# Peptides against a protein of PDB entry 3S8F: the designs that were tried, part 223

Target 1, 157 residues: chain A of PDB entry 3S8F
Amino acid sequence: VLTLFVAVPSLMTAFTVAASLEFAGRLRGGRGLFGWIRALPWDNPAFVAPVLGLLGFIPGGAGGIVNASFTLDYVVHNTAWVPGHFHLQVASLVTLTAMGSLYWLLPNLTGKPISDAQRRLGLAVVWLWFLGMMIMAVGLHWAGLLNVPRRAYIAQV
Target 2, 166 residues: chain B of PDB entry 3S8F
Amino acid sequence: DEHKAHKAILAYEKGWLAFSLAMLFVFIALIAYTLATHTAGVIPAGKLERVDPTTVRQEGPWADPAQAVVQTGPNQYTVYVLAFAFGYQPNPIEVPQGAEIVFKITSPDVIHGFHVEGTNINVEVLPGEVSTVRYTFKRPGEYRIICNQYCGLGHQNMFGTIVVKE

## One batch from the design tools (peptide; made by RFdiffusion4, then SolubleMPNN)

Design b2_p23_1_s3 (from b2_p23_1, 13 letters changed)
Fold by OpenDDE base, seed 1:
Structure b2_p23_1_s3 (fold): chain B 157 residues (1-157), chain C 166 residues (1-166), chain A 23 residues (1-23)
Amino acid sequence: as target 1 above (157 residues)
Amino acid sequence: as target 2 above (166 residues)
Amino acid sequence: SIAEAYVAALLAAFLDFAAAMEA
């Protein structure tokens, strides 16, 4: 149980970022409990991508706590659950953050703003990536709970 | 104003920090609940047992696959299993239905997996260490052993069989 | 630009890889 204290800094960081998002949304005119979310710049792929990454990181982080518990890890270890976990962590948060950073970095490096078409395409890319990642992650976690082994091409179920 | 912004940010951070801590306790509670209600599915880990991987094939209980299944008591058996590149020994492992089986698994070479389909047996096998798993097969038949830890070029073909006899 | 060239190179490499996997 004491091992779970490692989750404290991560949770603090994650929710601090969430706090910053709320602050930003409210500065942009968002009101109410959830109105600040709508006020965030969802038309900017440089913003949307890392935020979607954070959303994927939430269940991944919860899974990390499970994986860190030796009693619960007995159930999920070396099953498809584990790939599901790190796809949320790496392929969601890290990858989407990198994608978002690219949409910020390239215009600055080239001195050329992205066109509206590029912006819309970027939004489509990051949303589709997120959707696909969530589908795959859910499938992998589910398979893991059904005792589908990791690193094997066959399964009983 | 920087000062006003700073105060506002701190207020939000405090709120979300409180939420964070609350969620941490929720997770701990869920773990505790799961353990309390699902103890039957948890096999306690044994104490660390060490062996010499360089001699385990030549001497000791793992050396002869014909003597790998040892009856230790009434309806109780110990099975000494080697996981190696790329297979299991003995293969097949023959055990009676309804008997309490203690698997003692080790490796002479690299890390392997020992995943038995249709069971909750799923352990990593480390050279120099003995993995101990206790299980009772309730149904007769064949159970496939799958290596779920990458162990080399032949990893994907590394399978074994447990035959449970009536 | 250097940035554009880098992105183009990455994309080209990925496409080559994908083509190789499909062959």
Scores: peptide ipSAE 0.006, ipTM 0.753, DockQ to the pose 0.013
Fold by OpenDDE base, seed 2:
Structure b2_p23_1_s3 (fold): chain B 157 residues (1-157), chain C 166 residues (1-166), chain A 23 residues (1-23)
Amino acid sequence: as target 1 above (157 residues)
Amino acid sequence: as target 2 above (166 residues)
Amino acid sequence: SIAEAYVAALLAAFLDFAAAMEA
């Protein structure tokens, strides 16, 4: 009951954001089922970062439901699964959102726009961060399912 | 124009909300499926038990490691385990292969983990509470107990051993 | 597309999870 109580509004919120993205993409000329995605400003790290964070948050959110389910939590609790979940939620969503916010905020605060080189560097940073985080998270979840313990430097698997 | 935009947004929101609900059901279905098909080798035994962590070392079934393994029936044992900073008692825990083992685990100091490698035994051990886990070791050998809950400076070296005898 | 690839990856992960829980 508690899990569903949290999961439902969270999903509604997340997919409302997705709806906003679809609307924005279609306003930018995107058409079709997925064409609106291509129309989004993927050249802007301030956009890409939080979107990648949201994408990482999806499997993390699913994992949250697992962690909140006592029967399944018994399987994954205090295993590498948990830090895998954290890295999706905190190190991906929160961190990338913060990065994206900075790419918008700093130019506005300083009154100086970012150069094209800085923009490209920013894109590289957030994409590489996301890629690395996804690799790490997948590995941790996989290890967790294999009963690799959390907070232990060795494992018998 | 604003009204038109709002209507468009609403249409997309409705679609995504429907998708959201569908995904919710998918997740619930997955949970239900895993519960229906997953077989665990560890079975909770008994109700929540309380114990005084300040006296558990001096009095009761955890006080003497030499008496920690108690035969409760034919091929049935109860093992009273203390998880403490920084180790487990008794150590090693010796049990027969194929016997039904009920672990009664508690802590005299701080929260610890009780994770038995090679098994799905994995519980937190709270001072003042008794964790109960039922398990049957099918294969003889040594099973390492590791602490997967940070408990202090010696946490990383907090190990125990279960020896399963043929 | 990137979206399709992402969905496919999620589905694959989902199936792997289900399989792991059955093991």
Scores: peptide ipSAE 0.011, ipTM 0.719, DockQ to the pose 0.044
Fold by OpenDDE base, seed 3:
Structure b2_p23_1_s3 (fold): chain B 157 residues (1-157), chain C 166 residues (1-166), chain A 23 residues (1-23)
Amino acid sequence: as target 1 above (157 residues)
Amino acid sequence: as target 2 above (166 residues)
Amino acid sequence: SIAEAYVAALLAAFLDFAAAMEA
């Protein structure tokens, strides 16, 4: 239990990011408990991508706590649960953040904004990526709980 | 203007920090609850036991696969298993149904996995250390042992079998 | 919106998963 206090700084950081999002949404005219979310720039893939990454990181972070738990780790260790965790942390947060960064960086470097078609395509890419990652991650976690081993091409179930 | 923005951000941060602390306690409580209600499936760690991986094949209880299964009681057995590149010995491992089996598993070469399908047996096997797992097979039949830790070119084909006899 | 519905669905799924872990 004491080891889990290592998560405190990470949680503080994560929720301060959420605070920043709330602030941004309210600056954009969002009101109420949830109105600020709708006010965020969901039409910008440079914004949507990292935010989706953060959303995927939430269950991944919870899984991280599970993996760090001595007794619970015994249940999930070297099962499909672990790659499920990785895909939420690396292939979702890190990858989507990188993708989003490109949508910001390239236009700024070239001085040329992306076209509307490119913007729409970008949105499609990041949303489809997120959707696929969530489906796969859920499947992997589920399989892991069913004792499907990682690093194996065959399983009983 | 910038100062005002910073103050506003700080106010939101305070709220979210409080929320974060609350969630921390919720998570701890959930973990505690899970552990309290699902402890039966957890195999406690045994005593630290070391072995010399360079000689484990030549001498000691792992040296002869024919002597790997040792009866230690009326319905108790100890099975000395080697996980190596790329297989297990003995193979198959033959044990009686309903007997308490203590697996003593080690490796002479690299780290391997010991994952027995249909059971909660799932441990990493480290050279120089002995992994101890206690299990009672209630159902007769064949149980496949899978290596779930990458151990080299033949990793994907590294399988063993436990045969539980009636 | 579709996005909101999707997020809500994900949240619901997560809650179900959490509940299953408690069972």
Scores: peptide ipSAE 0.006, ipTM 0.749, DockQ to the pose 0.048
Fold by OpenDDE base, seed 4:
Structure b2_p23_1_s3 (fold): chain B 157 residues (1-157), chain C 166 residues (1-166), chain A 23 residues (1-23)
Amino acid sequence: as target 1 above (157 residues)
Amino acid sequence: as target 2 above (166 residues)
Amino acid sequence: SIAEAYVAALLAAFLDFAAAMEA
């Protein structure tokens, strides 16, 4: 029970971040239920990367509930499900956030803005990273549900 | 300005709470779907037992692989299995079809995995502890045991076999 | 079941949080 209660602060954080994004989007002129999303700075890899990380974190967090459940963990533990989970958490959220942070930090540290070419390349990189990570994560979770073992080169399926 | 922003964020949080609640139900539904389609249920486990990993090979029920399979009742067996670097004993494990098998698994060295293909048996094996798993094999044949916990250089080659006889 | 208990506990915690946000 206490383990799952850790989800509460996590949800609080998620709500705050989401609310902040909506607020920012509306300040940028976005209106309506979804118009604020389009108003966000999607041309900036420093913004896009961590947001994509957050999107990957949502299913990862849901998986966290499964993994933290003593009962459900019997199904998924040490299967391909587990690497699917942490690739969403670490290789998506953390990594993309780090990538995005660098796109903000390096120009500020060097005093030189990134070129337009670098910006476009950065956008391509983070979107492709996200896409690839989602494909891999879905595949790993699927394989895990099919009882494909973790840390093994063979499987029944 | 910060106060205004805080107030605005609080207002938006109400909407996102509602959305999150909806998504929670979606996730619960997905979990239910997963349980219904991908699992036969939870594996029954026994009480926590301790064993001395330094003597488990010398004395006790794990010491002799020839005596590892013990009939405890009509159509009931206990199998004392050692997971070690890098294999399992006894190997093969021979059990009858349709019998209730209680696996008592421990390790004399490092942490291993005990994943039986074609079943829901999947447990970690810790030195000093006994993992207990109950299972009934309905189909005769061979079931491969896979170590799914990294245990050293020979981890990838650590396999066992359960032979279920008619 | 334990799974149901966990789900129920999670839901209860979430609802409590939601209620707190409304206060």
Scores: peptide ipSAE 0.000, ipTM 0.731, DockQ to the pose 0.065

Design b2_p23_1_s4 (from b2_p23_1, 15 letters changed)
Fold by OpenDDE base, seed 1:
Structure b2_p23_1_s4 (fold): chain B 157 residues (1-157), chain C 166 residues (1-166), chain A 23 residues (1-23)
Amino acid sequence: as target 1 above (157 residues)
Amino acid sequence: as target 2 above (166 residues)
Amino acid sequence: SIADAYVEAILNAWLDFAAAMEA
């Protein structure tokens, strides 16, 4: 149980980022409890990508706590659950953050803004990536709970 | 104003920090609740037992697959299993239905997995250490052992069988 | 079984390839 306190710094960081998003949304004219979310720049793939990554990181982080628990790890260890966790943490957060960084970095390096078509394409890419990652992650976690082994091509189910 | 902005940021951070701490306790509570209500299938780790992986094939209880299944009491057995590249011994492992089986699993070479289909038996096997798992097979039949830890070129084909008799 | 034969064939081929690469 004491091992779970390792989650404290991560949670503090995550929710500090959330606080920053709320502040930014309110600066952009968002009002109310949830209006600040709508006010965020959802038309910018450089913004949307890392935010979607953060959303995927939430269940992944919760899963991290499970994986770090001695007793619960017995249930999920070396099952499809673990790859599901990885895909949320790395293939979602890290990858989407990298994608978002490119949408910001390349225009700045070249000095040329992206076209509207490129912007729309970028939005489609990051949203489709997120959707695919969520479907796969849910499937892997589900399979893991059904005792589907990791690193095996066969299973009883 | 810079000061106003800083105060606002601090207020938001304080609120979200409180939420984060609350969620931490929620997660801990959920774990505690799950453990309190679902403990029947939990097999805790035993005492650390060590062996010499360089001699485990030549001497000791793992050396002879024909002597791997040892009756230790009425309706209870100890099975000494080797996980190696790339298989298990003995293979098949034959045990009686309804008997309490203590698996003592180790490896002479690299890390392997020991995942028994249809059961909650799922442990990693480390060279130099003995993994101990206690299980009672209630249904007769064949149970496949799957290696779920990468162990080399033949990992994907590393299987064993437990035959539960009667 | 035919499935076992298939798996063994793949395994043997791969191991032979690996051995050749190490030679």
Scores: peptide ipSAE 0.000, ipTM 0.749, DockQ to the pose 0.009
Fold by OpenDDE base, seed 4:
Structure b2_p23_1_s4 (fold): chain B 157 residues (1-157), chain C 166 residues (1-166), chain A 23 residues (1-23)
Amino acid sequence: as target 1 above (157 residues)
Amino acid sequence: as target 2 above (166 residues)
Amino acid sequence: SIADAYVEAILNAWLDFAAAMEA
């Protein structure tokens, strides 16, 4: 139970980011309960990438609570569930955030804006990456629940 | 106005903080629900037991594989298992069907895994510590033991067998 | 630029592939 309290600051941080997104969307003209989402700059890979990372981080964070739970950890520990979890955390959130950062950083470092073609390619890359990671993560979590072991090339199922 | 913007941000933060706390309780509730409906699969934690990994092969209950299976009572056995680079001993582990088996597992060298296919037995094995798992095999046959903790070049080939006899 | 042409070629190839997969 005490380990679950570690989730409190993490959730607070995560949803503080969401608050910033809502504020930004409303500043861009979005109104209503969900209109601010549409108003966000979805045409910019520097924005889309980390946001997709955040979306992947939601189930990953939920899984983190499971992994930190004493009783539930007996079910999932050292199964394919664990790789599923950190692929959502590292390969999705961290990696996509890094990718998004590059789409912002490189133009600023070089002094040259990215071309429209590069922008479109960037959007395609981050969306495809997100899709692939979600498919893989769901598969790994599912396999983990079927007791497929981590770090093994064979399994009963 | 920067001041107005800060106030707006604060309002949104308060709202999302409240939402975050609500979600925390939702997750706790989901955990409680899963525990309430799926308690049969939970393995009880044993007491922390220590052993000297440098002498475990020479003396004590793990030293002789032929003496690894000990009957402790009617239809009750304790099995002293070593996980090592790269295998298990005894191998195979022979136990009766329907008997309550207490596995006492340790390692003389590095960290290993002890994952028994077809069961909920899945523990890490640390040198210097004894992992205790209780299980009753209801079905006779062979159960494969898999190392699910990387332990070196031969990790992928590290398997054992539990033979459950009628 | 040549870089843009390269990127556009990749995009076009991807779109063609996607169209073929949807057919």
Scores: peptide ipSAE 0.005, ipTM 0.728, DockQ to the pose 0.017
Fold by OpenDDE base, seed 5:
Structure b2_p23_1_s4 (fold): chain B 157 residues (1-157), chain C 166 residues (1-166), chain A 23 residues (1-23)
Amino acid sequence: as target 1 above (157 residues)
Amino acid sequence: as target 2 above (166 residues)
Amino acid sequence: SIADAYVEAILNAWLDFAAAMEA
């Protein structure tokens, strides 16, 4: 019930952010249906990190609705599916947002800009983190669908 | 220019909001579709059956593991299972192949899990509440019971066995 | 199995530690 109550405003917020991104991309010269995406500042880890977090949050959010359904939750409850959901929401969205925030916050707090090398390293870190999280999340969801139990170190599957 | 920018933002926002609402309905539709096309067996009933966890070990159908398996009819059994820190009783649980088994599971101490590998039996066991699960084992052999709800320091080593006899 | 022995060793060590902390 609570999840369903917060799902609507969360979706509205998420797609409002998407609207802002589209606007920003178009201001940066992006055209067409997808051109605005390419025009976004993908060279900035402070931007890339939270955006990747949002991308990971999409399947996680959908999963949240599934988990909130009593009948569907019966299939996935207390299986590896649940940790998969958590890692998309916390270890992806929250963590990547925090990482992205640090790429902006630390230079501003210290007054020292990051070097180009540090910027590139930051991009690598964020993308690798996202990739790893997606692999793990997909694996956990898959395992959950195969009835691998949560909070257990052993399974028949 | 500021007003023009705000107007542009509003236009895109309206579009994406419409999309978000559409996606909401898509998700609801997917839930409905899943329920209509997928069957995961018997879902635990919402009927509340209560028991006193402080006396369940001393009196009642859970008190004696030797009497835990009760034949209730032709090819029908009820099994009274206790999940406790840290194990299950009876252990092993012996039932016939092809028989309809009604598991009535409760806990004398804390919340546990009752997950039977190779089956769709996966329920939480709450002290003071009886979990009822109906299942028919089609294959003989041993089925491991796993606690999938954290219950303390020995949680990870809390296992049981169901032996299905031909 | 080796895996079981490993897990049990860790479990026993942890339980012993916990008991010591409670004392």
Scores: peptide ipSAE 0.000, ipTM 0.717, DockQ to the pose 0.010
Fold by OpenDDE base, seed 3:
Structure b2_p23_1_s4 (fold): chain B 157 residues (1-157), chain C 166 residues (1-166), chain A 23 residues (1-23)
Amino acid sequence: as target 1 above (157 residues)
Amino acid sequence: as target 2 above (166 residues)
Amino acid sequence: SIADAYVEAILNAWLDFAAAMEA
């Protein structure tokens, strides 16, 4: 049970980030329950990338709780579930955040703004990355629940 | 302006923090529900048992693969299994259908996996520790044992077989 | 209040998701 207490600061952090996004969206003119989401700068890959990472991190975080649960971990441990979890946490959140950071950092460091074509390409990259990661992650989690082993090239199912 | 912005941020944060705490309880409740309804198939671990990995091959119940399967009751067996680089001993493991099988698994070298296809048996095997899993095979046939913990260059080829006889 | 509606909407969405995952 003590292990689950880690969820407290994690959730606090996650929802604080969400609060920041809501505030930002409302500052940009968004209104209503969901209007603030639409008002966020979805045309900027430096913004979209980490946000998509956060979205992927949500199910990954839930999986983290599962993996940290002794009894539930017995079901998923060393199955394809675990790589699925990793790809949501690292290959989605961390990687997309890094990608997004790059889209901000390089223009800032060089003093050269990205072209519109580069911006559109960046958006395509991060969205396609997210889509691919979600498909793969769902597949891995599904396979894991079907007891497909981790670190094996063969499975009965 | 900055002060107003900070106050607004704090207001949103307070709201979301309260929500986060509420969601924490929701998640705990959902986990509890899941555990209550879906853990019937979990194989409970036995008591913590230790063994000397340096001598496990020379003496004790794991030393002779021909004596690895021990009948402990009319319909109950204990199977002493070694997971090693790179295979399992004994191999194959022959057990009768419908019997309660207690697997006592350990390793003489490095950490291995013991994943039995077609079952919920999936444990890590640590040198110096004995992994205990209890299972009853309801269907006859061959069940493949897969090592799902990286253990070296031959890891991908580390397989065993459990033969369940009618 | 709008805040209550907001929370209820999120909670209901989560519960619906949970139910869907259980099915």
Scores: peptide ipSAE 0.000, ipTM 0.736, DockQ to the pose 0.055

